# Peptides against a protein of PDB entry 9IZ0: the designs that were tried, part 86

Target 1, 345 residues: chain A of PDB entry 9IZ0
Amino acid sequence: ITCLGSNGHTYKQLVKGGNDDLRQDAVMEQVFEQVNGFLRSYRKTSQRNLSMRTYKVIPLALKTGVIEWVQDTIPLGEYLDSAHKVYHPKEWSLSTCRKLIAEKQMEDLETRLKVYDLVCRHYRPVFRHFFLESYADPVQWFTTQTNYARSTAVASVLGHVLGLGDRHGQNILIDKTSGEVIHIDLGIAFEQGKKLPVPECVPFRLTRDVVDGMGITGVEGVFRRCMEFTLETLRREEDSLLSVLEVLRYDPLFSWLISPLRRMKKQKMQLENFNQPESGNITTDASRDPKIQRNNVSGESEAERAILKVRQKLSSTLSVEASVGELIRIAQDPSYLALMFCGWS

## One batch from the design tools (peptide; made by RFdiffusion4, then SolubleMPNN)

Design b2_p13_4_s3 (from b2_p13_4, 6 letters changed)
Fold by OpenDDE base, seed 1:
Structure b2_p13_4_s3 (fold): chain B 345 residues (1-345), chain A 13 residues (1-13)
Amino acid sequence: as target 1 above (345 residues)
Amino acid sequence: SLEALEEALKLLS
């Protein structure tokens, strides 16, 4: 839809309807706005203009709302698929890579690692070209690549701390003007991604293409340092962040658990992305959806567990540098990436 | 070089 603003300007808005709960997105955007307050208040993060890029979400009903239309953006996965065809036209298609990983999804880790390595050799990173194509001016090129590394660092720390799931290339937008990342579809948080049919096992997305966009220094430049400053800020503001999350504990509209419907929808989308012909009537007898009596006690216990996990992730037991170093290591570990739906790109 | 600019900005970032 197009809305007329109070300033007389027209704004394009996305109306999301159907089965998607926008309340989760709206709540997570509110958390990001509060975290952006902490990042602005701390000298080390403020001097670098560190922020989580946000968008406005207005939930109108349980499954309907208005989302800000983020202009001048492209999904990371859309760019990567197009760029890979241009720069590596003799390599494997994304569909071939997906098929090979899926065919081995039920195999042992050793077999999955061999398939992941094979896919990686036949599907090389291209995301560096986003900056080279879009920014002919060296200063603009450098500024946008720096903004990308900074915004990715903030999003990686926040994604880990809040346990953001479903961080595939279609849920990460790139702003073509600033180079900043914009995370969308925030409905899988507090480690509920571990409950997906393909469990998420990385703290954040740090695939070869995500690193390729950081330039020649990869993770060992702006990215690592900005992760450290972001984590240092969040540890300093732990009580403030936890107080924001405690407000959500008492929100009767907030779901600390992935809905069965959203889990089924994600399962269906994973299966439909495999051109498996509809083999017959698995009448999944939808009649045995156990009425999970939402015992209020179960929701409070899940909220408490989620908040406790956030507190544990903010623990000062390890240095900021050691904690960030371990997060970067795990996020790039082939033993985890080989288990993902799309860990090669 | 782009490397020297990235290293110099490693110091500023």
Scores: peptide ipSAE 0.023, ipTM 0.466, DockQ to the pose 0.015; fails the geometry check
Fold by OpenDDE base, seed 3:
Structure b2_p13_4_s3 (fold): chain B 345 residues (1-345), chain A 13 residues (1-13)
Amino acid sequence: as target 1 above (345 residues)
Amino acid sequence: SLEALEEALKLLS
């Protein structure tokens, strides 16, 4: 829909209907606004304007809502697919790479690593070209690349701490004006992504293209340092963050469990990216919504486990530098990336 | 200028 604002500007809005519970997205955006408060209060993060980019989510009903259409954005995956065709026209298609990875999904780690390496050799990074193409001014180029590295660092720490799953290239928008990342479709949180048929094994997305966008320093310098300052801020504000999450424990709108419908939709999206559209009218008789008696006890136990995991991730047992170093290592480890649906880009 | 680039680099460090 297009809405006329009180300022006379027209705003596009995405009306999402169907099986997507936008209440989870709205709650996660509220958590990000609280975290942005902590980042603004702490000198090391405020001096760098570190924030999680947010977008407006207005849930209208159980299965419908209005999402702010973030203007001047592109999905990372859309840019990468287009840029890869331009810069590497002799390399494999994204569909070929996807096909090879899931033909081997049930194989051992050694076989999956060999397939991952093969895919990586035939699908090279291109995301550096986003900044080179979009910004003719060197100052704007450098500023936007820095904003990208900073915003990716914040999103990576928050993604790890809050257990944000399903951070594929279609769930990450790039702001064409600032270079910042915007994470969308936040309906898998608190490590519920590990319960998917293809478990998320990495703490956040730090694939070759995500790193290529950081420029010549890669993960070293701006990205690493901004992760450290973000994690240091979250550790200092642990009690404040946990208090925000405890409020969500009692929010009837928040689901600590992945809905069977969302799980099926994510599974289907993972499978349909494999199969050409066979026009099979699977009339899924959606009429038997099993009355999942949300046993309040099961939701509460999942909330408690989720909060405990957040506390564990904020533990000061390791230094901030050691913790960030290990997170960066794991997020780039081929042994984890080879297990992902799209770990090569 | 190189100086404006160095100041921008200092602000971004």
Scores: peptide ipSAE 0.016, ipTM 0.435, DockQ to the pose 0.012
Fold by OpenDDE base, seed 5:
Structure b2_p13_4_s3 (fold): chain B 345 residues (1-345), chain A 13 residues (1-13)
Amino acid sequence: as target 1 above (345 residues)
Amino acid sequence: SLEALEEALKLLS
């Protein structure tokens, strides 16, 4: 829909109806706004304008709401698919790469690593070209690449700490103006991604293309330092962050669990993405709401477990540098990436 | 070709 604001500006908004619980997205955006408060209060993060990019989510009912349409964005996956066709027209298609990983999904780690390495040799990173194409001015190029590395660092730390899942290329938007990343579809959080049919085993998305967008320094430049400052801020504000999450524990509308319906939808999308090109508007007829009696007692125990995991991720047992170093290592480790869903790479 | 890839995968198995 297009709404006319009281300021005379027209705003495009996505009215989402059906099976997706927008309350999860709205709650995660509220958590990001609080974290952005902490990032503004801490000198090391404030001086770098570190923030999680947010978008407005207004839940209207249990499964309906209005989402802000983020202007001047492109999904990372859409850009990468188009750019690979332009820059590497002799390499394998994304569909071929996905098919090969998919066909070996049930095989051992060694077999999956061999296939992942083979795919990597025939599908090279291209995301550096986003900045080179979009910004003819060297200052704009450097600024936007820096903004990308900064925003990716913040999103990576927050994504790990909050256990944000389902970080495929369609759920990460790139702002064409700023180079910043915008994470969308936040309905898989608190490590519920480990409950997907193909469990998520990396802390955040740090694929070869995500690294290629950081430029020649890759992860060892702005990205690592901004992750360190972000994690240092979150460790400092641990009690404040946990207090925000405790408020959500008592929200009867919030679900700390992936809904069976969302799990089934993701399972179906994972299965359908094996057989058809991405163009399908899946109008899933939302008609049969099974009366899931939410046993309230199970929700509280899952919230407590989620909060305990957040606390564990904020532990000062390792230095900030050691913790960030290990997160960056795991997020790029082929032994983890080869285990991801075929649409991840 | 997809066939050449299946042959190459059979040679790596």
Scores: peptide ipSAE 0.000, ipTM 0.285, DockQ to the pose 0.031
Fold by OpenDDE base, seed 4:
Structure b2_p13_4_s3 (fold): chain B 345 residues (1-345), chain A 13 residues (1-13)
Amino acid sequence: as target 1 above (345 residues)
Amino acid sequence: SLEALEEALKLLS
């Protein structure tokens, strides 16, 4: 829809209807705004204008809401698929890569690593071209690439700390003006991504293309330092962040668990993206009455576990540098990326 | 400008 603002400007808005509870997205956006407050208050982060890019989510009804249409954006995955065809027209298609990974999904780690390596050799990174194509001015290029690395660093730390899942290339928008990343579809949080049919094993998305967008330094320099400053800020504001999350513990509308419907939808989308023929014998054994599992795991126990896990991620047991170093290592580890739905780009 | 690059580099350091 297009809305006329009180300022006389027209704003495009996305009306989502259907099975997605936009309240989860709205709550996560509120958490990001609080974190942006912390980032503005801390000298090391404020000097760098570090922020999580947010968008307005207005829940209207059960499973219906209005989302701000983020203008001048492109999904990372859409850009990468298009750019890969241009820059590497002799390499494998995204569909070929997905198929090969899917065919080996149930195999051992060694086999999955071999397939991942094979895919990586036939699907090279291209995301650096986004900045080179979009910004003819060297200053704009450098500024935008820097903004990308900064925003990716903030999103990576927050994504890890809050356990954001479903961080595929369609859920990460690139702002064509600023180069900043915008994370969308926030309804998989607090490590619920590990409960997906293809479990998320990385702390955040740091695939080869995500790194290629950082330029010649890759993860070293801007990205690493901005992760460190962000994590340092979040550790300082641990009590404030936990207090924000504790308010959500008492929100009867907030779900600490992935909904069965969302899980099924993501399962279907994963299967469709693999071009796996519907083997008609996925009996959705709907007979596992989702009622029985709801009764014994109090939403309170899941909230408590989630908050405890956030606290653990903010622990000062390791230095900021050591913690960030380990996160970067894990996020780039082929042994984890080979297990992902799309770990190669 | 070179100054904007230097300022950016200082913000990067």
Scores: peptide ipSAE 0.017, ipTM 0.457, DockQ to the pose 0.013

Design b2_p13_4_s4 (from b2_p13_4, 7 letters changed)
Fold by OpenDDE base, seed 2:
Structure b2_p13_4_s4 (fold): chain B 345 residues (1-345), chain A 13 residues (1-13)
Amino acid sequence: as target 1 above (345 residues)
Amino acid sequence: SLEDLKKALELLS
């Protein structure tokens, strides 16, 4: 829809209906705005204009709302799919890579690592070309690449701390003007991504293409330092951040658990993306065995567990540098990426 | 208004 603002400007808005819990997105955007407050107050982060890019979410009903249409953006996955075809037309298609990873999904780690390495050799990073194509001016090129590395660093720390899941290339927008990342579809938080059919085992998305966009220094320099400053700010503001999350504990509308419907939708999308033939109705009739005591882990107990995990991730037991170093290591570890749905790109 | 938009969306849902 297009709305006329009270200022006389027209704003495009995306109306989402159906099964998307826009309240989760709205709550996460509110948390990001609070964190952006902390980032603006702290000298090391404010001097670098570090922020999580936010977008307006207005939930209208349980499953209906209005989302700000972020202008001048492209999904990372859309750019990468097009760019790989242009720059590496003789390499394997994304569908071929997905098929090979899927075919070995049930194999041992050693076999999965061999397939991951094979896919990586036949599907090389291209995301550096986004900046080279879009910004002919060297100052604009450098500025936008720096903004990308900065925004990715903030999003990586926040994504880890808040346990954001489902960070595939369609849920990460690139702002074509600033080079900043915008994370969308925030309905998998507090490590609920580990409950997906393909469990998320990395703290954030730091795949080869995500790194290629940082330029010649990769993770070293702007990205690492901005992660460190972001984590330092969040550790300093731990009590403030936890207080914001405690308000969500009492929000009856906030779900600390991935909805069964969202899990099933993601499962179906994963199966469709693997081009697995519809093997018959395994109606996983999760109805049948009454003896799984669904310990009704009260929504309160899951909230408490989620907040405790956030606190643990903000622990000062390790230095900021050591913690960031370990996060970067894990996020790039082939032993984790080989287990992921699209860990090669 | 946001309220008019809400009503319009409630009619379309």
Scores: peptide ipSAE 0.000, ipTM 0.328, DockQ to the pose 0.023
Fold by OpenDDE base, seed 3:
Structure b2_p13_4_s4 (fold): chain B 345 residues (1-345), chain A 13 residues (1-13)
Amino acid sequence: as target 1 above (345 residues)
Amino acid sequence: SLEDLKKALELLS
């Protein structure tokens, strides 16, 4: 819909209806606004204008809401699929790569690593071209690439701390004006992604294309330093952040448990990412739902565990540099990326 | 100055 504001401006809005509970997304955006307050208060993060890009979510009813339409954006996955066809037209298709990973999903780690390596050799990174194509001026190119690395660093630290899991390329928007990332569909938080049939094993998305967008320095430039400053800020504001999360513990509108509908939707999206119809009848017998023991954990006991896990992630036992170094290592580890539905791009 | 540029680059980095 397009709404005329009281200021005379027209705003495009997405009406989401049916089975999507937007209350979780609205709460996560409120948490990000509080974190953005902490990032503005700390000199090292404020000087760099570090922030999580937010968008407006207005829940209207239990399963209906309005989402701000983020102008001048593209989904990362949409850009990467299109750019890969242009820059590497002789390499494998995204469908071929997905099929090979899916065919081997039940094999051992050694076999899955071999398939992941094979896919990586036949599907090269292209995300550097986003910046080269979009920004002909060297200063704009450098500025937007820097903004991308900064926003990705903030989102990576927050993604780890709040347990957002693997943000797939359709849930990451790229701002074509600033180069910044915008994370959308925040319905999985506090490590609930680890309870999916294909568990989210990485702390945040740091695939080869995500790194390729950072330019020649990759993770060792702006990205690492901005992760360090962001984590240092969150450690300083631990009590403030935990107080914000404790409000959510007692919020009857916030669900610390993944809803059956969101679980089914994410499971379906995972399966559809495996089952893009090249015409082979892979009857994935959906009947082998492993009996994930529905431990009837109360929502309160999940909230307490989630808050405890946030506190553990903010622990000063390791230096900021050591903690960030380990997170970057894990997020790039082929042993985790080979287990993902799309770890190569 | 080259130092101001380095500081600006350190702030940009």
Scores: peptide ipSAE 0.021, ipTM 0.495, DockQ to the pose 0.012
Fold by OpenDDE base, seed 4:
Structure b2_p13_4_s4 (fold): chain B 345 residues (1-345), chain A 13 residues (1-13)
Amino acid sequence: as target 1 above (345 residues)
Amino acid sequence: SLEDLKKALELLS
């Protein structure tokens, strides 16, 4: 939809219909706006303009809403697939890589590591080219690459702390103007990504292409420092952040659990992306809307566990530097990335 | 100044 604003500007709006509960996205965007308030309050984060990029989500009805159309964006995965074909035309296709990883999904870690390494050797990083090809001016190139590293750092810390799942390349947009990342489809939070058919094992997406976009310094430049400043801010504002999450505990509309329908949808999308033949017997008998008696007791216990995990991730037991160092290590560890749906790019 | 350079590097970091 295209809307004319009261300011005379024309805004594109994405109308999302179907089974996606936009209320979860709207709640996560509100949490990000609060966190952006914290990031603006501290000198170290405010001087760097550190923020989680947000977009407007207006839930209209059950499973329908309006999302702000983020102009001048591209999904990271769309750019990477296109750029890989241009810069590495003799390497394997994304479909070949996905197939090989899928064929070994049930194998041991050693076998999965061998296949991951093999895929990595035949699918090299290209995301540096986004900045090199999009920005002819060196100042604009440097600014946008810096903004990318900063926004990725904020999103990585927040993604870890809030346990954001489903952080595949289609759920991460790149702003072509600023170089900033925009995370979308926020309906897998509080470590519910570990309940997916392919469990998420990394704290955030820090694949080889995500690192390649940071330029020559990789993670050891702007990215690490901005993660540290972001985590320092979140630790200072722990009680404020937890208070925001406690409000959500009592929101009857918020779901701390991945819905069975969303899990099944993500399972289907994972299987389709692997080109696995449909095992024919999933009769989509769409007719049984089980009156899921939301046992309120189960929701409260999951909310409490989620908030406890957030508190644990904000613990000052380790220094900010040590905590960030460990997060970066885990997020880049082949032993975790080899277990992911798409850990190589 | 060296301090301005440090601040600039800190802002670029």
Scores: peptide ipSAE 0.020, ipTM 0.473, DockQ to the pose 0.012
Fold by OpenDDE base, seed 5:
Structure b2_p13_4_s4 (fold): chain B 345 residues (1-345), chain A 13 residues (1-13)
Amino acid sequence: as target 1 above (345 residues)
Amino acid sequence: SLEDLKKALELLS
């Protein structure tokens, strides 16, 4: 839908009708706005303008709403697929790489590691070219690459703490103006990604291309430091963050659980959207999901478990530096990345 | 100063 604003500007809006619960996206965006408040209040994060980029989600009804169309963005996955064809035309296609990983999805870790290594040798990082192509001015290039690393650091910490799942390349937008990342489709949170048919086992997306976009310093520059400052801020504001999440515990509209049908459908739609580049209007027929009487007791117990996991992730048992170091290590570990869904690499 | 430039680069980085 295109809406004419009261200011005379035309705003493109995405109306989603169907099985996606936009209330989860709206709630996660509200949590991000609260966290952005904490990041603005703390000197180390405020001085760096650290924020989670947000977008407006207006839920209109159960499973329907309006989403802000973020202008001047590109999906990370769309850029990477195009850039790999340009810069590495002799390497394997993304479809070939995904096929090889998918064919070995049920195999042991050793076999999956061998396939992942093979794919990595035939599909090299290209995301550094986004900044080199888009910004001819060295100051703009450096500024946008820095903004990317900062934005990715905030999103990585928040993604870990809130247990954001489904962080494939189509659910991460790159702002072409600022270089910042915008996370979309927040419908998998609080570690519900571990309940997918292929469990998510990394804390956030830190694939080779995500690192290549950080430039020569990779994770050891801006990114690590901004993760540390973000985690330090969240640990300081733990009680405030937990209080925000406790309000959501009592929201009868918030779903702390992904349904088994929705889990299968999300991963299937990922497979289908990755195989068809054409934006076919999949009119997903509104098959009446049976009224599963959500026993309120089960939702409350899952909310409590989710909040407890957030508290555990904010634990000061390890230093900020040690915690961030371990998160970065795990997020880049081939032993975890090789276990991810074929669309993750 | 070179330290202010380092701090500015550390704030930019």
Scores: peptide ipSAE 0.018, ipTM 0.426, DockQ to the pose 0.012

